Peptides against a protein of PDB entry 3J47. Designs and how they scored, part 63

Target 1, 121 residues: chain A of PDB entry 3J47
Amino acid sequence: IRLTNQLKSLKGLQSKLKDVVEYLDKVINKELPINHTILGKLQDVFNLLPNLGTPDDDEIDVENHDRINISNNLQKALTVKTNDELMVIYISNLVRSIIAFDDLIENKIQNKKIQEQRVKD

## One batch from the design tools (peptide; made by RFdiffusion4, then SolubleMPNN)

Design b2_p20_3_s4 (from b2_p20_3, 11 letters changed)
Fold by OpenDDE base, seed 2:
Structure b2_p20_3_s4 (fold): chain B 121 residues (1-121), chain A 20 residues (1-20)
Amino acid sequence: as target 1 above (121 residues)
Amino acid sequence: DKEKLIEEMQKVVEKLKELL
C-alpha cells in the first residue's frame, strides 16, 4: 500500500513535468503567449532546487556537469531578466516623481504671479 | 536579455525531454 502510493505520486509528478515541457515548447514555438505568472512559478521552482553550482566535496560524475551548467545559466538569465523588469519599474517611478516635482514648480510659479498681480492692484 | 533567456529555456526543455 505505501510503496504503491509513492509510485502513483511519482508517476503523477512525471505527468506534470511532461505538461510543463509541452507548455514551454508551445511558448518557444510562439503558439502560446508568455505567461509571466507561469514563468514566476517556474523561477520559484528553480530557486527551490539545490544550488547545483555549490558542489560541497565528493563525487560529481561528468554527466552532472552539463546539468549544473544549464541550471546556473538559467538562474543567471532569470536574474538578469528580473533585474531589467525591476529597472523599468524603477525608471517609471522616477519619471512619475520628476513629473510631480515639475507640476509643483509650475504651481509655485503661478501662485507667485498671482501674488505679484494682487500687490500691483 | 530576452533572447538569452529563450535560449536557456530551450536547453532546459531539451534536458527535461532526456529525463522523460
Scores: peptide ipSAE 0.023, ipTM 0.530, DockQ to the pose 0.070
Fold by OpenDDE base, seed 5:
Structure b2_p20_3_s4 (fold): chain B 121 residues (1-121), chain A 20 residues (1-20)
Amino acid sequence: as target 1 above (121 residues)
Amino acid sequence: DKEKLIEEMQKVVEKLKELL
């Protein structure tokens, strides 16, 4: 009973991982738009992968070294991508702030002109 | 290039705040 439930849970996780790979392939092929919420959750999963894939320094099989290098390169690429996305968001918010201040200055100038006209009449 | 753009945009925001 316990072992059959663990095997069922592991098969369910394997199915979900396959669905994620198929989604990533469709996004790479430009068949689907990137969903930022899915990408953020994938980044969280990949940030946990290096902590699962460092064998303590006593069992470096040559097959694990290539997987560790791919994992580290992927984590670095995801960190760089996240930094580029945060920078685009920052620039977008900065542009919105500039526009909002320009609109506020123009409104202040118009209000001042209206007050100066009311004092002359 | 992107860092210089951010710095120039920050200088524009500060100048706009001084006019408010």
Scores: peptide ipSAE 0.019, ipTM 0.553, DockQ to the pose 0.011
Fold by OpenDDE base, seed 3:
Structure b2_p20_3_s4 (fold): chain B 121 residues (1-121), chain A 20 residues (1-20)
Amino acid sequence: as target 1 above (121 residues)
Amino acid sequence: DKEKLIEEMQKVVEKLKELL
């Protein structure tokens, strides 16, 4: 019973990995637009993978070195992409805050002019 | 940046295909 359930779960995981590969191939071929929600979930999966890029100093197998380099390069590329997206959000929030302060200043100037007119009449 | 991300995604896809 336990072994049959583990084999069923592993077959389910293999099917989901095939669905992810097929999706990524369609995105690479420009058949589908990049979905940021799927990219974020893939980033979370890669962040939960043990960072193969720090071998504890005791198992340099030559087959692991290529997987390590790919994992580190992907993590670096995902980090750069995330920083660029956060920078655009930050600039957009700064511009929105500046506009809101300009509108507040103009409203205060108009209110002052209306009060100065009411004191002259 | 986007081109480098696509290149690394391609390498990951090829490694996932070797495991399936």
Scores: peptide ipSAE 0.025, ipTM 0.539, DockQ to the pose 0.074
Fold by OpenDDE base, seed 1:
Structure b2_p20_3_s4 (fold): chain B 121 residues (1-121), chain A 20 residues (1-20)
Amino acid sequence: as target 1 above (121 residues)
Amino acid sequence: DKEKLIEEMQKVVEKLKELL
């Protein structure tokens, strides 16, 4: 019973990994648009993976070193992309704030001119 | 940046295929 449930859970995980691979292949092939929410969740999964990148100093398998480098390079590439997207959002919000401030200044200047006219009449 | 992200995603996809 316990072993059958562990095997069922492992088969369920393998099926979910296959669904992720199929999704990534469709995104790479441009069949699906890049979904930032799915990329964020993938980044969270990679951040929750124990750093495959700390060799406990006792098994120099060259294959583990390549997997480590791929994980670190993906995390770096995701971080750079996220920073670029955040920079575009930041600039857009800054421009919107500048426009709203300019409109406020113009409204204040117009109101002052109207008051100065009413005091002369 | 986008091209490098796609390249690293491809490497991850290939490594995930080796585990399936």
Scores: peptide ipSAE 0.024, ipTM 0.550, DockQ to the pose 0.073

Design b2_p20_4_s2 (from b2_p20_4, 11 letters changed)
Fold by OpenDDE base, seed 3:
Structure b2_p20_4_s2 (fold): chain B 121 residues (1-121), chain A 20 residues (1-20)
Amino acid sequence: as target 1 above (121 residues)
Amino acid sequence: GLLKELEDVVNQANEVLKKL
């Protein structure tokens, strides 16, 4: 049961990583233009991902391993949950910044059109 | 899901950038 749940969690993480890789591949293949803001934002997300590749090599004490493993799994689950929550907040702020930028662009286009009309009169 | 919505937002932002 415990190993099966770890394998399911790992498969779920692998699926999410695959989806992120597929997005990056679309950007690399120029199917999506490189938005440096989004890319920098995604890099910050990756920097906030716990280093999933180092089980702490702390070879310390075979007899407390089950409580430490439960604590580490809970801490890892809490860290993943916190990172997912921070990611959602971050994406939400990015989307708001993009919308605000679009509104600024539209305002500039409108102001330019008004100025071009005033120069023709 | 959320990733698809994110892709849609990115695509929309990119279409706006191409029109500039």
Scores: peptide ipSAE 0.025, ipTM 0.603, DockQ to the pose 0.021
Fold by OpenDDE base, seed 4:
Structure b2_p20_4_s2 (fold): chain B 121 residues (1-121), chain A 20 residues (1-20)
Amino acid sequence: as target 1 above (121 residues)
Amino acid sequence: GLLKELEDVVNQANEVLKKL
Protein backbone atom coordinates (compact mmCIF):
# COMPACT_ATOMS: atom_id res chain seq x y z
CA ILE B 1 0.00 0.00 0.00
CA ARG B 2 2.67 2.67 0.93
CA LEU B 3 4.83 1.82 -2.11
CA THR B 4 1.82 2.07 -4.46
CA ASN B 5 0.93 5.51 -3.06
CA GLN B 6 4.55 6.70 -3.49
CA LEU B 7 4.56 5.43 -7.08
CA LYS B 8 1.21 7.14 -7.75
CA SER B 9 2.48 10.44 -6.27
CA LEU B 10 5.63 10.19 -8.39
CA LYS B 11 3.61 9.47 -11.55
CA GLY B 12 1.37 12.44 -10.71
CA LEU B 13 4.42 14.70 -10.31
CA GLN B 14 5.94 13.36 -13.53
CA SER B 15 2.70 14.01 -15.44
CA LYS B 16 2.46 17.54 -13.99
CA LEU B 17 6.08 18.29 -14.91
CA LYS B 18 5.40 17.02 -18.43
CA ASP B 19 2.30 19.25 -18.70
CA VAL B 20 4.35 22.25 -17.51
CA VAL B 21 7.13 21.50 -20.01
CA GLU B 22 4.60 21.18 -22.83
CA TYR B 23 2.98 24.45 -21.73
CA LEU B 24 6.30 26.30 -21.48
CA ASP B 25 7.28 24.97 -24.91
CA LYS B 26 4.01 26.35 -26.35
CA VAL B 27 4.67 29.72 -24.64
CA ILE B 28 8.23 29.77 -26.07
CA ASN B 29 6.78 28.98 -29.51
CA LYS B 30 4.26 31.88 -28.99
CA GLU B 31 1.35 29.42 -29.34
CA LEU B 32 0.04 30.37 -25.86
CA PRO B 33 0.18 33.54 -23.73
CA ILE B 34 2.01 33.58 -20.41
CA ASN B 35 -0.24 32.29 -17.63
CA HIS B 36 0.84 33.32 -14.12
CA THR B 37 -1.31 30.50 -12.67
CA ILE B 38 0.99 27.93 -14.33
CA LEU B 39 4.06 29.73 -12.95
CA GLY B 40 2.41 29.59 -9.50
CA LYS B 41 1.83 25.84 -9.95
CA LEU B 42 5.48 25.46 -10.98
CA GLN B 43 6.59 27.31 -7.83
CA ASP B 44 4.33 24.96 -5.83
CA VAL B 45 6.04 21.96 -7.46
CA PHE B 46 9.50 23.30 -6.59
CA ASN B 47 8.38 24.12 -3.04
CA LEU B 48 7.08 20.52 -2.78
CA LEU B 49 10.31 19.11 -4.19
CA PRO B 50 12.42 18.32 -1.15
CA ASN B 51 15.44 20.55 -1.06
CA LEU B 52 17.56 17.56 -2.11
CA GLY B 53 20.68 19.50 -1.04
CA THR B 54 19.60 19.87 2.64
CA PRO B 55 18.81 16.60 4.48
CA ASP B 56 18.74 18.88 7.59
CA ASP B 57 15.52 20.90 7.00
CA ASP B 58 14.17 19.54 10.30
CA GLU B 59 12.65 23.08 10.56
CA ILE B 60 9.54 22.59 8.39
CA ASP B 61 6.93 23.52 11.01
CA VAL B 62 5.11 20.57 12.66
CA GLU B 63 1.71 22.22 11.93
CA ASN B 64 0.98 20.35 8.65
CA HIS B 65 1.11 16.61 9.44
CA ASP B 66 -0.38 15.82 5.99
CA ARG B 67 2.29 17.90 4.16
CA ILE B 68 5.06 16.17 6.14
CA ASN B 69 3.75 12.74 5.12
CA ILE B 70 3.50 13.82 1.44
CA SER B 71 7.01 15.37 1.57
CA ASN B 72 8.52 12.28 3.24
CA ASN B 73 6.79 9.99 0.75
CA LEU B 74 8.00 12.16 -2.16
CA GLN B 75 11.56 12.37 -0.75
CA LYS B 76 11.62 8.60 -0.27
CA ALA B 77 10.19 8.09 -3.77
CA LEU B 78 12.88 10.44 -5.20
CA THR B 79 15.62 8.68 -3.16
CA VAL B 80 14.47 5.15 -4.10
CA LYS B 81 13.97 6.20 -7.73
CA THR B 82 17.28 8.09 -8.04
CA ASN B 83 17.71 5.73 -10.99
CA ASP B 84 14.80 7.48 -12.75
CA GLU B 85 16.94 9.11 -15.43
CA LEU B 86 13.61 10.03 -17.00
CA MET B 87 12.80 12.33 -14.04
CA VAL B 88 16.16 14.10 -14.38
CA ILE B 89 15.52 14.52 -18.11
CA TYR B 90 12.04 15.98 -17.45
CA ILE B 91 13.32 18.38 -14.77
CA SER B 92 16.26 19.36 -17.02
CA ASN B 93 13.85 20.09 -19.88
CA LEU B 94 11.65 22.04 -17.47
CA VAL B 95 14.60 24.16 -16.31
CA ARG B 96 15.69 24.78 -19.92
CA SER B 97 12.13 25.85 -20.74
CA ILE B 98 12.06 28.22 -17.73
CA ILE B 99 15.43 29.73 -18.73
CA ALA B 100 14.20 30.21 -22.29
CA PHE B 101 11.04 31.77 -20.83
CA ASP B 102 13.10 34.16 -18.67
CA ASP B 103 15.07 35.15 -21.79
CA LEU B 104 11.75 35.80 -23.58
CA ILE B 105 10.52 38.00 -20.71
CA GLU B 106 13.80 39.93 -20.66
CA ASN B 107 13.65 40.36 -24.45
CA LYS B 108 10.06 41.66 -24.16
CA ILE B 109 11.07 44.08 -21.38
CA GLN B 110 13.99 45.33 -23.49
CA ASN B 111 11.76 45.71 -26.57
CA LYS B 112 9.24 47.66 -24.47
CA LYS B 113 11.99 49.97 -23.13
CA ILE B 114 13.26 50.55 -26.70
CA GLN B 115 9.70 51.38 -27.83
CA GLU B 116 9.18 53.78 -24.88
CA GLN B 117 12.48 55.53 -25.73
CA ARG B 118 11.37 55.91 -29.37
CA VAL B 119 8.10 57.55 -28.22
CA LYS B 120 10.01 60.08 -26.04
CA ASP B 121 12.24 61.12 -28.88
CA GLY A 1 25.52 10.72 -8.85
CA LEU A 2 22.09 11.21 -10.43
CA LEU A 3 20.79 12.82 -7.17
CA LYS A 4 23.41 15.55 -7.35
CA GLU A 5 22.53 16.26 -10.96
CA LEU A 6 18.87 16.49 -9.92
CA GLU A 7 19.79 18.86 -7.06
CA ASP A 8 21.81 21.06 -9.40
CA VAL A 9 18.90 21.20 -11.85
CA VAL A 10 16.38 22.02 -9.06
CA ASN A 11 18.68 24.74 -7.71
CA GLN A 12 19.08 26.21 -11.20
CA ALA A 13 15.28 26.19 -11.61
CA ASN A 14 14.83 27.93 -8.23
CA GLU A 15 17.32 30.64 -9.23
CA VAL A 16 15.41 31.20 -12.48
CA LEU A 17 12.08 31.31 -10.59
CA LYS A 18 13.50 33.96 -8.20
CA LYS A 19 14.12 36.18 -11.24
CA LEU A 20 10.51 35.84 -12.43
Scores: peptide ipSAE 0.026, ipTM 0.615, DockQ to the pose 0.041
Fold by OpenDDE base, seed 5:
Structure b2_p20_4_s2 (fold): chain B 121 residues (1-121), chain A 20 residues (1-20)
Amino acid sequence: as target 1 above (121 residues)
Amino acid sequence: GLLKELEDVVNQANEVLKKL
């Protein structure tokens, strides 16, 4: 019973991974538009995966060299994209801070004008 | 670039504050 449930859960995970691959193939083939929400969640999954392609120094089979290169290129691409996303978030927060500062300046100018008018009346 | 434009906006805002 317990082993059968574990096998069923693993098969369910495999099916979901297959659906993700089929989705990515359709996006690559321009059959579907890029969905940034799906790509973001997929990146979160890959960032939580242990580094696929640190060779444990003890099994350099030459057939794994292409998989290691693909994995290192994927990890590098994910790291670059994560850095670009963090940069966009940083710039967005900076812009928001500048807008908030401009609003404070405008409020101070208005308050000064109101005070100067009250001193003239 | 965008960063320089943002820096220029911050500097302009600071110059306005100094006049108030």
Scores: peptide ipSAE 0.032, ipTM 0.645, DockQ to the pose 0.009
Fold by OpenDDE base, seed 1:
Structure b2_p20_4_s2 (fold): chain B 121 residues (1-121), chain A 20 residues (1-20)
Amino acid sequence: as target 1 above (121 residues)
Amino acid sequence: GLLKELEDVVNQANEVLKKL
């Protein structure tokens, strides 16, 4: 019973990982728009992944070193990309706030000029 | 990093806005 449940959970995880790969391929091919919420959750998953490059200290196999370097480079690349995407969103919100503030200042200046004209007549 | 520099710029902008 316990072993069968673990195997079922592992198969479910494998299916979800396949769906993630298929999603990433569609995003790379520009078939789907970039969903920042999905990418953020994927990054959280990659940050929660145990370092796939520390197999317990007893097997120095040279083949694992290349996989570790690829995993670490992929994690760094995903972190950089997400930071750049968040920066674009943040700059866009800042620009909108500056425009709204400029419009508010202009409206206040115009209202003051109108009031000064009314007091002079 | 660039994100921290951007946060600093916006914090400065917000402090200027509070003084106006």
Scores: peptide ipSAE 0.029, ipTM 0.631, DockQ to the pose 0.013

Design b2_p20_4_s4 (from b2_p20_4, 11 letters changed)
Fold by OpenDDE base, seed 2:
Structure b2_p20_4_s4 (fold): chain B 121 residues (1-121), chain A 20 residues (1-20)
Amino acid sequence: as target 1 above (121 residues)
Amino acid sequence: DLLEKLLKVVEEYNKVLEEL
């Protein structure tokens, strides 16, 4: 019973990963538009995946260790690249917000000067 | 580039799950 439920859960996860592959292929083939919210959530899921390399003690064949290392290196490279891309987006949004705030301050200063002139005349 | 790398990570994870 417990083992059968674990195998059913694993098959459910595998099916969901196949759906993600099919989604990514459709996005790569331009059949679907790029959805950055979906891609961000996918990345968050893969960042929350236990490193496939917790070798807590028992018999992982050397072939599985190399695949795990490749996956972890690819995941790390994705995380770094996406963090850099997200940082550029966040900095660009911050700079736009600062400029818009500065323009608002300057407009308020100019409007105040115009009002002070109209009260002196 | 980024999408293709993400695809490769997903495919590799799926292979590891198929071997278990």
Scores: peptide ipSAE 0.023, ipTM 0.560, DockQ to the pose 0.088
Fold by OpenDDE base, seed 5:
Structure b2_p20_4_s4 (fold): chain B 121 residues (1-121), chain A 20 residues (1-20)
Amino acid sequence: as target 1 above (121 residues)
Amino acid sequence: DLLEKLLKVVEEYNKVLEEL
């Protein structure tokens, strides 16, 4: 029962992250207008990722470093058993941000699909 | 640039959630 509810909640979160990916792809492709409220909330979520890395050691290249540091900090946040409290805070802020604009993402994607159908008819 | 960085972080997070 508890494990089944955790898996159901995780699948729910994964579905919502997929909706965020679909939204961001449409914004990058200029298919949807930029929404600063959505982007601000996503930025607030991702600004917590750098704080999940211990500052342990050593110089290499500032422009490739953002991607390697974000992936390594996300991987460190998920693999380092000593940072479970900061991971719970991060996931809680991620979930709060996603819930706070999920209806707005879904409504924007749906409204675009309706407009694309009306142009084909 | 910023949007593409944001997309990659969301995709990487979604991939890690698929592996759990």
Scores: peptide ipSAE 0.021, ipTM 0.566, DockQ to the pose 0.057
Fold by OpenDDE base, seed 4:
Structure b2_p20_4_s4 (fold): chain B 121 residues (1-121), chain A 20 residues (1-20)
Amino acid sequence: as target 1 above (121 residues)
Amino acid sequence: DLLEKLLKVVEEYNKVLEEL
């Protein structure tokens, strides 16, 4: 029961991160306008995360070593009994911020569709 | 640039969550 609920919560978080990726791809592809309020909230979310290793901007040889360090830091954050309460608070705040962000993305996509319909009529 | 960096960070977080 406890492990199944944790796995369900993690899968829910993963689904919401996929929605964030799809939003960012649409903004990069100019399919959606840049929303500074959305981007600011997303930056605030990542600034509240423990540093999982910023990819330092030196493109040579890091892609396999960083995955192991990021996975180890997240697994270490999830498994270290002494950081569990702070991490559960950070993950809970992250999840709340991602839900509020997803609701804002959906509302902005819907509002854009309504505006595009009004320009065609 | 900033959006691509932000995308790369989100994709890496999503990938780590797929490995758990």
Scores: peptide ipSAE 0.022, ipTM 0.563, DockQ to the pose 0.036
Fold by OpenDDE base, seed 1:
Structure b2_p20_4_s4 (fold): chain B 121 residues (1-121), chain A 20 residues (1-20)
Amino acid sequence: as target 1 above (121 residues)
Amino acid sequence: DLLEKLLKVVEEYNKVLEEL
């Protein structure tokens, strides 16, 4: 029962991360305008995320290096001390941020569709 | 650049969640 609920929550998180990918692809493809409020919330989500060890971390511009180092040092310090319990709190905050972000994406997509309809009429 | 880096990080998280 607890494990099934955790797996269901992780599958829900995975679905919401797919919605984030789809949003980022639409922004990259210029199908959606860049929304700095959405991107700022994504950055806040990723600044909470443990660095999963991308080999390309060596190309992050030196001007953001102090905030990323503080986040990575805090994450490393947290990973060394309580790997499972902080991961659950962390995933819970991530899930809340991603849900609030998904609601914002959907509201912005809907508002854009309504505006495009009003310009065609 | 920044958006593509964000995309890559999200895709990596999705991959790790698929391996669990």
Scores: peptide ipSAE 0.022, ipTM 0.571, DockQ to the pose 0.060

Design b2_p20_5_s2 (from b2_p20_5, 12 letters changed)
Fold by OpenDDE base, seed 4:
Structure b2_p20_5_s2 (fold): chain B 121 residues (1-121), chain A 20 residues (1-20)
Amino acid sequence: as target 1 above (121 residues)
Amino acid sequence: DKEELIKLLQKVVDQMKKFL
């Protein structure tokens, strides 16, 4: 029962990874338009993956070294792009917060001037 | 109120300047 459930879960994950590869191949072949929301979510998944380039240093077969280097370079490229996108979102949210505080300060100044006029009449 | 909002605005501007 436990082993059959683990094998079913692993087969389910393998099917989902195949669906992602088939989607990426269709995007590369220009059969589908680039969906930035799907690519962003895929980047988030790769950023949450543990570093696939540290098998504990005790089984270095030379055929794994080239696959490990390609995986690490892809993960690094996705992490850099995600950091740049997050920086743009952060700056955009700071600018929106600055504008909202300026509008709130100006509203409070106007309300204070109206109250000071009503006390002089 | 006004002075506290100005202090909050200045803190946001000072954070933005650390990223530029």
Scores: peptide ipSAE 0.021, ipTM 0.407, DockQ to the pose 0.010
Fold by OpenDDE base, seed 2:
Structure b2_p20_5_s2 (fold): chain B 121 residues (1-121), chain A 20 residues (1-20)
Amino acid sequence: as target 1 above (121 residues)
Amino acid sequence: DKEELIKLLQKVVDQMKKFL
């Protein structure tokens, strides 16, 4: 019973990974638009994968070295891209805050001019 | 860049295909 349920769960996971590969192939082929929410969730999944670049102790066969280097390069590339996306969001929020501050200054200057006119009349 | 994103997605797909 436990082994049959684990095998069923693993087959279910393999099917879902196949569905994700097929989705990404359709996005690469421009058959589907890029969905940033799906891409962000894929980045989250890859960031939750064990960092294959920290083998704490005992037995990495030379055949895994290429898979480890590819995984680490992929994680690094995803981290750099995520940092660039976060930087664009940060700059956009900073610019919005500067504009809102400038509008506040201009509103204060206008209100001061209106008060100075009302005291001369 | 869109081309860099496509190259990254291709690497993701190629890596996922190694686990299938």
Scores: peptide ipSAE 0.020, ipTM 0.408, DockQ to the pose 0.137
Fold by OpenDDE base, seed 3:
Structure b2_p20_5_s2 (fold): chain B 121 residues (1-121), chain A 20 residues (1-20)
Amino acid sequence: as target 1 above (121 residues)
Amino acid sequence: DKEELIKLLQKVVDQMKKFL
């Protein structure tokens, strides 16, 4: 019973990984627009993957060194790319907030000018 | 760059295909 449920769960995970590969192939082929929410969730998954590129210090197999270097380079490239995207989102939100404050200040100045005119008439 | 993102996504797909 436990083993059958684990095999069913693993087959469900394999199906979901296939759905993600098919989605990414469509994004690469420009059939679908890039969805930053999906890319962020994929990055969370890759950040939660045990770093297959740190051998615990007890099995230096020469076939692992190339896989280790590829996984570390992928993790670094994902981290750099997300830092740049988060910086652009942060700057865009700051600019939007500054514009909204400028519009608020101008609206307050106009309202004060209208009140000062109504007190002179 | 958009081309660098596509190259990164391709590497992700190629890694995921090794687990399928």
Scores: peptide ipSAE 0.020, ipTM 0.413, DockQ to the pose 0.133
Fold by OpenDDE base, seed 1:
Structure b2_p20_5_s2 (fold): chain B 121 residues (1-121), chain A 20 residues (1-20)
Amino acid sequence: as target 1 above (121 residues)
Amino acid sequence: DKEELIKLLQKVVDQMKKFL
């Protein structure tokens, strides 16, 4: 009973991984538009995957070392890309905040000039 | 940018295919 439920859960995970691969293949083929929310969630999943590349303890398989290096390089590439995207969003929000602050300063200067005119008349 | 994203997505797909 427990083993059958674990196998059913693993088959369910494998099906969901196939659905994600099919989605990504459609995005690569330009059949679907890039959804940044889905890509962000996919990255969250990869960032939550244990680095398959901590060498904790004992057994020499040269084939595992290449898989480990590829996984770490993929995670690093995802992290770098997200840092660059977040930097562009951050700069865009800073520029918008600076413009809104300049408009506020100009509005205060204009209001002060109008008040100073009304006190002279 | 777009070509680099496609190359990254292809690497993701290739990794996911190794778990299937």
Scores: peptide ipSAE 0.021, ipTM 0.452, DockQ to the pose 0.138

Design b2_p20_5_s3 (from b2_p20_5, 11 letters changed)
Fold by OpenDDE base, seed 2:
Structure b2_p20_5_s3 (fold): chain B 121 residues (1-121), chain A 20 residues (1-20)
Amino acid sequence: as target 1 above (121 residues)
Amino acid sequence: SKEELIKELQEVVKKMQELL
């Protein structure tokens, strides 16, 4: 039961991340304008998740030693099954952030579709 | 899966980097 609920929650998070990817693709393709509120919230997510970059970016910026340690701990928590508590903390913060702007993303996508329909009529 | 979730997170980061 508990494990099944965790898997269900993880699938929900994955779905929300796909929605974010779809939004970003539309912004990159100039289908949607840049929304600074959404981007700011995404930046907050990435500040909680430093260095989701490829493992080859060993650019040890000496000034960010604390951020590098947090990144390594997060990456370790996400990649290593044994660090479940840290993983839960990071994923919980990520989930809270994504849920908080998911409705905003959906509303912006819908509003754009409505505007495009109005220009065609 | 957890691995799929990590890949989606990485894709979000990549797209954000493309936007900057």
Scores: peptide ipSAE 0.020, ipTM 0.523, DockQ to the pose 0.061
Fold by OpenDDE base, seed 3:
Parts: sequence; C-alpha cells; structure tokens
Structure b2_p20_5_s3 (fold): chain B 121 residues (1-121), chain A 20 residues (1-20)
Amino acid sequence: as target 1 above (121 residues)
Amino acid sequence: SKEELIKELQEVVKKMQELL
C-alpha cells in the first residue's frame, strides 16, 4: 500500500514535469506567449529542487568498499549542504512573495483613495 | 513600523542570497 502510493505519486510528478517541459518548449518555439507568472512559479519550483548531482558525481567507480563509505559521507555532506541552500532559497522566495503582496495591497489602497478623491471633486 | 519590517526582511533576503 505505501510503496504503491509512492509509485503513483512519482508517476503523477513525472506527468506534471512532462507537461511543464512541453509548455516551456511551446514558449521557446514562440507558439505561446511568455507568461511571467508561470515562469516565476517554475523558477520557485526549480530553486526548491535539490541539485540533481552533476554527471561527474555518478562516475565514481564502484570498486572500492572504502570509497563507498567516503562516497556515502560525501553524498550525505552534499545532501546537508543542498538542504541548507534550498532552505535559504525557500525563505528568500517566501519573503519576496510577502513583500510583493504587501506592495500590491498598498497600491490598491492608494488607487482607492485616488478614486474617492476624484468622486468628491 | 511596517516599512521598517519590510526593509529588515529585504536585508535578510539580500544577506541570505550572498551566502549562496
């Protein structure tokens, strides 16, 4: 049950990623206009994705058991570092979103005040 | 003030980005 649900969730994620790639291809090919809101959300998602290790990390030859422990410690260290970097990016994006939302509220309040003044004049 | 809080948050974001 748990493994089947994880596999279903992974397949669902894979489908969504394919849809994103197809969307980006259409934008690159100028078949669709650039939507900055969608691109911003995609950038936020990509910034939350762990760096899928550079292909150079996959070439470490399996032959030495001592290298496997060093590799596991290195992978663990890289995972911790990546998690800390992702946390920083996440908090930064969250704060930017809050600030942008605040600016939007302030702009709406100002526009309302300008409209109320124009009706009194 | 609200403006002071926003400035502080912006500075935090800037510092965090400098650590990346």
Scores: peptide ipSAE 0.028, ipTM 0.587, DockQ to the pose 0.015; fails the geometry check
Fold by OpenDDE base, seed 1:
Structure b2_p20_5_s3 (fold): chain B 121 residues (1-121), chain A 20 residues (1-20)
Amino acid sequence: as target 1 above (121 residues)
Amino acid sequence: SKEELIKELQEVVKKMQELL
């Protein structure tokens, strides 16, 4: 039961992340305008993410030592499984940010559809 | 799975980089 619920929650999060990717693709393809509020929420999400190891981001911005430490601690918690409690805390904060962001995306997509319908009527 | 979650997160990062 507990493991099944964790798997279900993880699948739900994965679905929300796919929605985010789809939104970003629509923005890249100029199907949706750039929304600075949405981008700001994405930045908040990424500030909570570990450095996901793009091999080219050797630019250690030395100026944010505390953010680097948080990112490294989360990366370590995710990769090494040495601190499951820390991992749960960071994932919980990340999940809250992603859910709030996904809700914002859906609301903006719906509002655009409504506006496009009103222009056709 | 955890690996699938990490993969989706990486995809979001890649798409963000394409917007910058």
Scores: peptide ipSAE 0.020, ipTM 0.517, DockQ to the pose 0.062
Fold by OpenDDE base, seed 4:
Structure b2_p20_5_s3 (fold): chain B 121 residues (1-121), chain A 20 residues (1-20)
Amino acid sequence: as target 1 above (121 residues)
Amino acid sequence: SKEELIKELQEVVKKMQELL
C-alpha cells in the first residue's frame, strides 16, 4: 500500500511536469501569453529543487546554510536510493506546488486548442 | 521512474531558462 502510493504519486508528478513542459513550449512559441502567476509558482518549485544542473558543478553558494542542507539532502535522495522517505517527502511537496496550478495550465492549453479549431472552421 | 522524473525536471528548467 505505502509503496504503491509512492509510485502513484511519482507517476502523477511526471504527468504534471509534462503538462508544464507543454505549457512552456507554447509560451516560448508565443502561442500563449506569459502568465506571471504560473511562472512565479514554477520558480517556487525550482527553489525547492536542488540545482538540477551538472552534478559536477559543486558551485557551493556558501551563504544559505539551512537551505543548502535541505537541497543537499534532496540531491542525495535523488541520486542515492537509500533515503526513499526523504525523497517521497520532497516529491510530495513538489507535487502539491505543481497541482496548485495544474488546472490553470490545462485550461490554458485547452482554450488555445478550442480557439485554433474555431479559426480553421 | 526516478530517472524519468529527473529528466522531466531538467526539461522544465531548460524551458524556463529559454524564457528568461
Scores: peptide ipSAE 0.020, ipTM 0.530, DockQ to the pose 0.060

